# Peptides against a protein of PDB entry 5Z08, part 266

Target 1, 168 residues: chain A of PDB entry 5Z08
Amino acid sequence: RQKDEWAKKTSSLMKQLDWFIGEHLGAMLAAEELGGPVVGELMEIDPDDLSAGFNAHGKLKKATSQPDLDRRQRRIDDIWGPQDEQGQAHKRKRGADEALAASAEMRDLIEQLMNKLVEAGGDNSATYVEIPRESAAARFLVRSKVAMFHPNDARRLRLVDFGRDLDD
Target 2, 222 residues: chain B of PDB entry 5Z08
Amino acid sequence: GLPRLIDAIEEASKIPAKRRQTPIKPTIEKLTTHLYTHGASPDSLLRLADLLTLRNHLDQASLAAITRNLYPSSTVSDEVVLRFIGALGHGQLKPTLALQALFLRWLVMVYHLLENPGVLGQVYGVLFDLLDTAAIRPQLCHLLALVTRRKHVRPFRIQAILTLSRQTGGDPNLTGLLRVFKNYYPEIIVGDATKGRASAFKHPDPQWRQHLDEIQQRRSEA

## One batch from the design tools (peptide; made by RFdiffusion4, then SolubleMPNN)

Design b2_p25_3_s4 (from b2_p25_3, 17 letters changed)
Fold by OpenDDE base, seed 4:
Structure b2_p25_3_s4 (fold): chain B 168 residues (1-168), chain C 222 residues (1-222), chain A 25 residues (1-25)
Amino acid sequence: as target 1 above (168 residues)
Amino acid sequence: as target 2 above (222 residues)
Amino acid sequence: MLSLEDQLRLMIEEISELIAKEKKL
């Protein structure tokens, strides 16, 4: 009974986490990956805002006509194509796709980290997940104090074991 | 409005309490009520930060009351943060340690509203060097726990905390900070003297947080 | 409001604690 209640609660919290990632983190993670602000510096990033791109300072570029588009912005603009109505729709769609991709990456990474911690059976060496890159997701988990990079290998990430009694 | 209240308090702050023609307390109460209801804009926050951090003739109770009601309605600028950081430590021109503890508590409570959380990382050394100041250590450790990144976890700082932990008989806040460090460097041996309960660095005032959230929500709707 | 980092941490911490409890049973 108690185990079933914990399992149900875990499932509920996982759904909440999934929602939190999708609704709040995805766009911000995507923005950080696109050279925008670090997650949490800009609390409200609409996927549509991702389409506008970010300046070198991570600020949303308002569509002001100033020609000196920073190299990063050019790359974003080049990625997002001409500002015709179709281009804007394509930009919005791409922003949404990037947010979805970032959400999926975060979800997958958390799942892998949790699974590895469970599988390791207390062996800290076995808790590391290999990450292909230092993503915004990985950095966010580390900033959140949820995950840790391997001291000698930034491609290895592990979940902080919150279940260990701190008294050991 | 809030600017006029700040103006009145700024002018009063230049004059010793005994030489004021009018009591400032009613104006402070109006200010704190306004802050509680509406929060402070970035510009108002800067002005209030100056009132709180610069030496003036305001009484400690008034300064504490302002600090306790210092709800940002928007973001907190680097300049505001730096005013509070600059006010920390010992010195005749610095605020009291009690007020400094309130500032650190405030920074903890508004950390998520900083325009640039990295600013605290830039002044990490300044904050870290104040850990020996017992009166502010609890809030300072909490703030450092939020601010600490891998780049800050250096051998000399690890050793400094370990040494200070031994000297303090295992201050739970230092142990809590060491735990944060250990999250970046698992090889950090928290020595036997630190077997004390680590501080969990819980939010220092849940009611204040809730009220801040209500003020911040009004901004997103505007 | 809790930072996004704090919100995430709290959720993952709670989940991790529940998983750990479930394993001890």
Scores: peptide ipSAE 0.421, ipTM 0.453, DockQ to the pose 0.387; fails the geometry check
Fold by OpenDDE base, seed 3:
Structure b2_p25_3_s4 (fold): chain B 168 residues (1-168), chain C 222 residues (1-222), chain A 25 residues (1-25)
Amino acid sequence: as target 1 above (168 residues)
Amino acid sequence: as target 2 above (222 residues)
Amino acid sequence: MLSLEDQLRLMIEEISELIAKEKKL
């Protein structure tokens, strides 16, 4: 049945999404969380804008004083920079753990967003997920035009309803 | 306060410059300074949108100055958006194309503050049909790149933009928009012949963005 | 090559459309 084909395709796409998050996105999200380059905007944003970081609303912060830049760069270097063999192994492990954590956060966030959209039954007010913190994952979803913050509460995130637009 | 400044400008806008008893420029400067410092509330934005989009006796420099300082302190309503969209195109009652380009640029810069981003998707056809207007095309392509969803990427629009791209000698903004379309339809051949680097649709004013973020942060602390 | 943002958007959009279609049946 056409429904079964759609269900299979949905399952396949979900697996592809999971793979995409794990293999391509996770490490870059982790890098952004640590003050590295912004995921997807590397070519479009001035490095100086990237270095300023993001506020709790997913917006660029004022360029903080040079000391905070240095701390972020050190964190990036501590995770991704070349160190001695033992330091490299620990860095690689830490980097892998951070990438896994970022991947898990993104997966969980997407799942919550999708679930809330389904549960809301067309009520836009009920589609919001409460996020405990602004994450690189949340920011990336917003930049991707997949999610939007609540206009009055940056702790509330909703998925863009791409399905509703099919009836109009 | 801001409402009183808007009142004064609204009254002055009804009178030709030569018939005004008092120069309006100092009041415009006070308004733009206030907007730069505090932003505009939703109510003030609506009033300012009317001043910017409706035919009145304000000079183009004043209108441009207001538009360049039109920082929302909060959200942007559908009504405000629709005022700016309604001001687009050709006509004796429409704002100048230069001012329309500023409006489109503004919409790009405040897109993330829209109460309902879907409102732009509803008027997608109106926006798309203006792509032939060269003076607003750069900002229009940028806005369309933000707004475009799969439902908008129809065969007739693909063909229209391809045709227009050929007619314009490969406008980089049209090439940029075609890349957005290609995301939904990978089979779209963005012709190699336009050696022109497609527009990446970068934020049009990073300083304006930064200042907007500062204004928005103050609201969250209040 | 599509940006990562574009790739994610396309995948989620397609999934969302399929889910919506499935609910209508």
Scores: peptide ipSAE 0.410, ipTM 0.459, DockQ to the pose 0.272
Fold by OpenDDE base, seed 1:
Structure b2_p25_3_s4 (fold): chain B 168 residues (1-168), chain C 222 residues (1-222), chain A 25 residues (1-25)
Amino acid sequence: as target 1 above (168 residues)
Amino acid sequence: as target 2 above (222 residues)
Amino acid sequence: MLSLEDQLRLMIEEISELIAKEKKL
């Protein structure tokens, strides 16, 4: 009985997590991958201010056209800038595709991290997932204090074992 | 006047709240109202800095209220700055991390009123070593962004911030600080480890700034 | 209001705790 209730609750929470990733995180993760704002920072930081950089006095520099910043800014402008109706439709579709890809990456990464933690049976050395790149998804999990990088290898990520901290 | 209000709060700060004969809240409200209207002189700022940074029996809400109304009427001395810097970090005798974040925010907002901005550069190492403290990191990075000069941007600090950035999953405040470092060393690659946007370190409170400017203007007319 | 990071952490923490409890039974 209790095991069945826990299994049902776990299933419900997994559905909520899937919804949260798809509806809230996917687009923001995609924006970060494309050189957009860090997930959650959109609320406090104007993107235009980020492009300008800071002078030695901590004041916003006037947007000096740095070519590499211009490429990222062009990519952001290509994603967020006013385009004609046809350009907007293609842009919306591309944005949706990137959001779906980012959501899928986050789901897969969480699943791998959870599976490794379960399989490790308490061996911390066996809990690491190898990540092909430092993605927005991986960074977000670390910022959330849900995952940790291996101290000597940034390609290895593990889930924080919240279950152990309850018994101590 | 302000000195008498500070005297009363200093006396009350020595006594646990449960043993006080009179509630301190009305006196704190009078103090914060006075500070909001007139600001604090350098002498009053020093006394208030001691009240805010030294362990006493004042409640966190009162300390936060004083800090939020700590408008300098003139300049901020090195001694006042050093009181707040000395209060940073972990320890049973130190203020809460929440209050430390307010102190750092205050230092950011009054940075242009420091008698000697170089004093923060002298304690740069102390500030930099606190970057691992997540609760104060946003305000600390902002302060460091203001304080950082070429002499502070050393290879070991560049590596330290890159390492900490990876360990924190690319904290945007660390990325923002690294961009400030890049102004002195263009060869610093902010890209791969810091694909995240950097914090813009905007003024923490535009309304507080405007009110400070009004208080400072009254000084120029006197 | 909880940050997105806090929301994710709380969900994963709760799931992890439930999985751990289920394994101990």
Scores: peptide ipSAE 0.412, ipTM 0.421, DockQ to the pose 0.281
Fold by OpenDDE base, seed 5:
Structure b2_p25_3_s4 (fold): chain B 168 residues (1-168), chain C 222 residues (1-222), chain A 25 residues (1-25)
Amino acid sequence: as target 1 above (168 residues)
Amino acid sequence: as target 2 above (222 residues)
Amino acid sequence: MLSLEDQLRLMIEEISELIAKEKKL
């Protein structure tokens, strides 16, 4: 009975999270990915700063590493790159609702992070998800204090274990 | 046709002006003439949005001319809107603030043609946080006045406008936006900073509106 | 009023706590 109630509540909260991502975050994340301002930050961040990403404390990293090419920079490269016939079709397909794509990326990342935390069984080393790039989604999770980068590898992200703090 | 003109401009945009074998201006003039006569389809709008918002070798006068003639023949997709929103703010890769002001003005003028006007509501925070950028503030306040709903009128945003209004000596556009907020929350004490003249947010270009209506009517008859 | 970051955190925190409780049963 209690387990079923918790499962039902979890399902309800997941639906609310999905709604929140779709209705509030998706378009803002897409704007950030296009070189817009950071989601929820009052500070105007340069696109180069946006590409530098955030440290484990949610602070902007200094642009020392190859900035993960935001979608805008990738498109610049696509514009300046040799236009093979396939490049025009890819430009049209990248025309998918960038807000929907950003929402899907955020949902998928949260799901992966939660699954890894569950699977790790308390082993912090096993909780990391490998991210292909520093996305607006990843940065937002870090700023939200929901996720943390690996101290030595910015391609590894883990969910903050909120369950441990209940036993203290 | 319009797609071929866009192709030629896309190719020319990859090449610095000093290295172009052929001047781009005649092609831009053909494009703007075509846009003025027929408008742009959703697909063409997306391609033009990329040309306008991504850093390329097109000159500012050409970009401004395209933007001033960017009449939609149909609806405006969320993707097109997001391209323009992503181009806003400060940054080396971003368009000039003058061009950003034209984009915001365009969004105001085509707001009624958006496939999903809710998309602007989703990026409301992004738009609102740019209010300190003086160069785009007039058009930004106008756009926010159209987009604002009860859910956007939050205490921290009310306080932010009040603070910025004091810092700017009572910018009439901020006062105009605060009046929009007051429609949702009458209890908003528009302090002494709002005793100033408020903008009425009139349509930016009545002639452009009339011409847009003519282009849109031709589509309904076809 | 809660920031978007705070809203997300609270939602994920609550979900995480429920998942943890479900595992302890």
Scores: peptide ipSAE 0.393, ipTM 0.399, DockQ to the pose 0.277

Design b2_p25_4_s1 (from b2_p25_4, 16 letters changed)
Fold by OpenDDE base, seed 4:
Structure b2_p25_4_s1 (fold): chain B 168 residues (1-168), chain C 222 residues (1-222), chain A 25 residues (1-25)
Amino acid sequence: as target 1 above (168 residues)
Amino acid sequence: as target 2 above (222 residues)
Amino acid sequence: SEWAKKLKELEGVYQRLLASFGRPP
């Protein structure tokens, strides 16, 4: 009886999470990956000021065209720029595909993180998932305090276990 | 009960230790035992916050002992939080930096019990401006790591942390806080300041957490 | 913001998920 209630509750929560990821989070994560706003309130921070970064002396670097940021801004312009009706349909499709991809990445990442936590059997060293890249999904989980990076390896991510001793 | 113990300590706190008719230590021990067993109600928390944060004649060991046993039995109000925040920093009327570090540690450990976690976000600037205070920096960075939202990650604060990180030789707590900032703005180039060891901001006291959870569970069953 | 509500929902879902996974029956 208690196991069945637990299983039902877990299944219900997973369905709710899946729905939330698919209906809301995926599109926002996709927007972040495409160079849109990070999931959260649009801060009126000039992206150029942030993109410039800080030099070793803590001064704003001149906006050196970091190729990745230029690609991101171009992608924003490519997403939101005036395009013909055919271009809008292709953009909508691309946006939907990116949202689906971001949703899938988030689901997979959560699943991996949860599986590793279960498999570790209490060994905190075994709870880390290796991530191929610092994705919007990974960053979101860290911002949400759902996950944390390994202190020495930014490629390793684990769930924040609020119930167990964070004895690393 | 707890209110009577607080009453006795409040009265004793008005009197210098040398002028007290009775030793306060036995009453402090009764208080800390009670807090450990039952926790503190919201009303009791407020009174204890005043005892801990306002200048009085209680000794540092007693204040530390109360703080270490300050288990909330329920939620933590904005007023209680603001008492502890108001007690931070330098000044003759403020608690010792050692006690302030314990307050910050406490706020970290009870963060999930705040009635309004947003209250810490409202005083974010006050907390952030204290990062130069080395004695409280570890716990302060941990609290800021919990409190930080996108709206707090401003260019001037990024620069301030970077500058302070250089000045401190790359304090791991500052590096940890910079990593939190970078999570909100991936484009933040933190340079060499983040190449160093960062604090993981682990729970400061797992045993304290476990005991808090036990106290909180008793409330949910009542 | 609606977003803050959704994030709280996710946190709530996650906490409930964790609470559900962390309590073996």
Scores: peptide ipSAE 0.058, ipTM 0.572, DockQ to the pose 0.046
Fold by OpenDDE base, seed 5:
Structure b2_p25_4_s1 (fold): chain B 168 residues (1-168), chain C 222 residues (1-222), chain A 25 residues (1-25)
Amino acid sequence: as target 1 above (168 residues)
Amino acid sequence: as target 2 above (222 residues)
Amino acid sequence: SEWAKKLKELEGVYQRLLASFGRPP
């Protein structure tokens, strides 16, 4: 009974998390990976302002038509730039594919982080996941205080256990 | 119901304790019991935020008891958040620093229930300018650690925290906040002032969290 | 139990994620 209730609650929460990642977070993470604003900054930007693209600092560029857009800015303009009809469908599809990829990366990373924390049996040294790169997903988890990097190795990420004292 | 209890407390709050015909304590106990059992609706939260933040004749123990039982049954509006933020700092019309610390602790514990977390980002400067106030600094640093985004991490704020950290002998909450800033700008040279113990900004009350979750779950089943 | 630990961590992850995004409308 209690195990079944925990399994049901876990399943319900995973479904809610999966929905949240798929419907909201994935697109924002994809925008960040493409050189767009940091996820927490996107939510404060009007959708109409998103169309203007972002500078290397994640700030809205004024829609200056100048062609020498940084490769990141070109990707942002490719995602959010003025939609000519035929370019729109391909840009929307690419944006959707990148949002799906970012959603999958985030789901996988959360799953790995949770599994390592369970497997470690209380050994904090064994709770680290090795990440191949500093992804938008990894950065987001750190910014959200969900995860933390190893103090000496930025390729190692662990879940923050808010119930345990971080042993100094 | 909760609205009638709030009505009675609002009326009593206009009258000095020595001039009240009836003790308010039994009504406060009924309110806190109701809040603990059912939580507060958005409308009730706004009314309670006004009672907690506006100058009235309620005693500090009653205000603290309401704040400790201020479980949202649903979401927390921007208006409720702004009432608590507006109550922060020094001033004769502002709540005591002890009560302000409880408000900041409450905002940390309900941060996941905000209708718009971005509202705290808009008032980031107001929060940051209060870091010199030692009595609220622990909870303020914790809230800032949740609210901080790349746009807030400015050179002048980095320098302000570094200066304040030196002046305080390395307050672990300031060291913790600097560590948050480094997550956005790894190149921030946090000098010797950050070799000390940093706050991990743990959840301030796990039992309160568990009880909040139980109140929130009952709403999803209704 | 392993399940109680996993659930608690998942709840913590979910709440912190929601806190970073706001509640879905």
Scores: peptide ipSAE 0.103, ipTM 0.452, DockQ to the pose 0.265
Fold by OpenDDE base, seed 2:
Structure b2_p25_4_s1 (fold): chain B 168 residues (1-168), chain C 222 residues (1-222), chain A 25 residues (1-25)
Amino acid sequence: as target 1 above (168 residues)
Amino acid sequence: as target 2 above (222 residues)
Amino acid sequence: SEWAKKLKELEGVYQRLLASFGRPP
């Protein structure tokens, strides 16, 4: 009974989380990956504002043509630069694809984190997921106090188990 | 019950130990036993927070014993939190730094039971400005690691932690807090200060947590 | 914003989720 209630609550929460990831968080994570505002600073990113690119501080760049933009910002400007109507459609599609990719990454990361926590059977050392990169998804989970990095290895991420000793 | 024990201790706290007709220790032991068994209600927590934070004639051992057994049976109100925060720092009327460290440790351990965790974010500056106080720094960094949000990660605070980290020879708690800051601003060049061992900010007392969970479970079943 | 509420809810949901994970049945 308690196991079934836990499973139901977990399933319900996962569905809510999955919805939130797909509908809202994915786009914001994609914005953060693209050098946009960090999730939680800008609560309202208009998808159209995503197209303008972000400065190194995550603020919307005004379209000033300054050439010495950091390589990542150049990629953003190359992705988000004023292109003709066909370019805007491609940008919107690319933005949607990036949001979908970020959503998938977040879902997969949460699933892996949860699975490792269950599989570890109480061994905190076994609860770590290896992440290929410090993604916006990973950073978001850490900022939200959902996950934590291994103290010695930023490629290892685990769920913050408030119920178990953080004694790794 | 717990209220009567608190009443007796409140009255005894007004009287210097040498002028008490009866030893207070047996009453403190009854209180701590009751707290260990049943926890404290929000109302009892507020009264106990006053006993712990206001200047009175209770001995440090008694105050520490109460703090170590201060299990909330329910939630922790903003008022209780603010009493403990108000007791922090230097001053003749403030609790000892050793007791302040216990308060900060307690706030870490009950953080998940706060009615409004945002209250700590409102007093973030007060907490942050105490980082130079070595006696409370470990628990203070841990609490700040829980409380820190992007709005708190300001350039002046980044620089303050970096400076203090250098001055302390790379205190692992400050390194841990810098790592939390870096999660909000990955571009923070922490330099060699983060190459050192960082505190993982582990739960300070697993047994205390387990016992708290047992107390909290009994409430959910009632 | 409705989103700030949803994020708080999600944080709360996640805290609850984590609290539920910490209690293996």
Scores: peptide ipSAE 0.045, ipTM 0.440, DockQ to the pose 0.051
Fold by OpenDDE base, seed 1:
Structure b2_p25_4_s1 (fold): chain B 168 residues (1-168), chain C 222 residues (1-222), chain A 25 residues (1-25)
Amino acid sequence: as target 1 above (168 residues)
Amino acid sequence: as target 2 above (222 residues)
Amino acid sequence: SEWAKKLKELEGVYQRLLASFGRPP
């Protein structure tokens, strides 16, 4: 009886999470990956100023026209620029595909994080997932205080268990 | 009850230790025992926050003992938070830096019980400007790591952390805070400041957390 | 139970994810 109730609650919560990822979070994560606003927060800082980066003295590097910035700006202009109906349909499709990809990445990442936490049996050193890249999904989980990077390795991510002492 | 213990301590706090008719230590021990067993209500927390943050004749050991046993039985109000924030920094009327570090540690440990976590975001500048104070920096960076949002990650603050990190030889707490900033702006180039070990900002006291959870559970059953 | 722990963790994940959107900028 209790096990079945817990299973039902878990299933319900997973469905809610899947819905949230698919309907809301995926599109926002895709926008962030495409150079749009960070998920859940308006960019109040000029992206051009931030993309220039900060030198070791914390001075804004002059935005040298890094070809990648031009690509991001083109992607933004591609997303928001006036397009003909065919171009809009292709962009909508591409945007939908990117949102689906971001949703899948987030689902997989959460699943891996949860599985590692269960498998670790209380060993915090064993709870880390290796991430291939610092994705919008990974950053969002860290900003949300859901996950934490390893202090010495930004390729290792773990679920923050607020109920357990995160003894690293 | 707890209110009567607070009354007695408030009265004693007005009198220099050498002029007290009765030792305060037994009353402090009763208070800390009560707090450990039952926690503090919002009203009691406010009164205790005033005792801890306002200049009085209580000794540092007593103030530290109260702070270490300051378990909320329910939520923590904005007013309580603001008392502790207002007690930070340098000045003759401010608590000692050692006590301020305990307050910051307490705020970290009760962050999930704040009625409005956004209150700390409103005073973010006040907290950030204290990062140069070495004695409170570890706990301050931890609190800022919890509080930081995109709106707080400004170019001047990035620069300030980078400058302070160089000046401190790469303080792991500053490196940890800078990693939090990078979560909002991945394009932040931190150079050599990211090559160092970063603080993981682990819970400061696991046993305290467990005991807090036990106190909070009793409230849900009542 | 292992399931109770997993559920609590999942609830914590879900609540924190939701809270990240509910915070005014």
Scores: peptide ipSAE 0.140, ipTM 0.631, DockQ to the pose 0.279; fails the geometry check

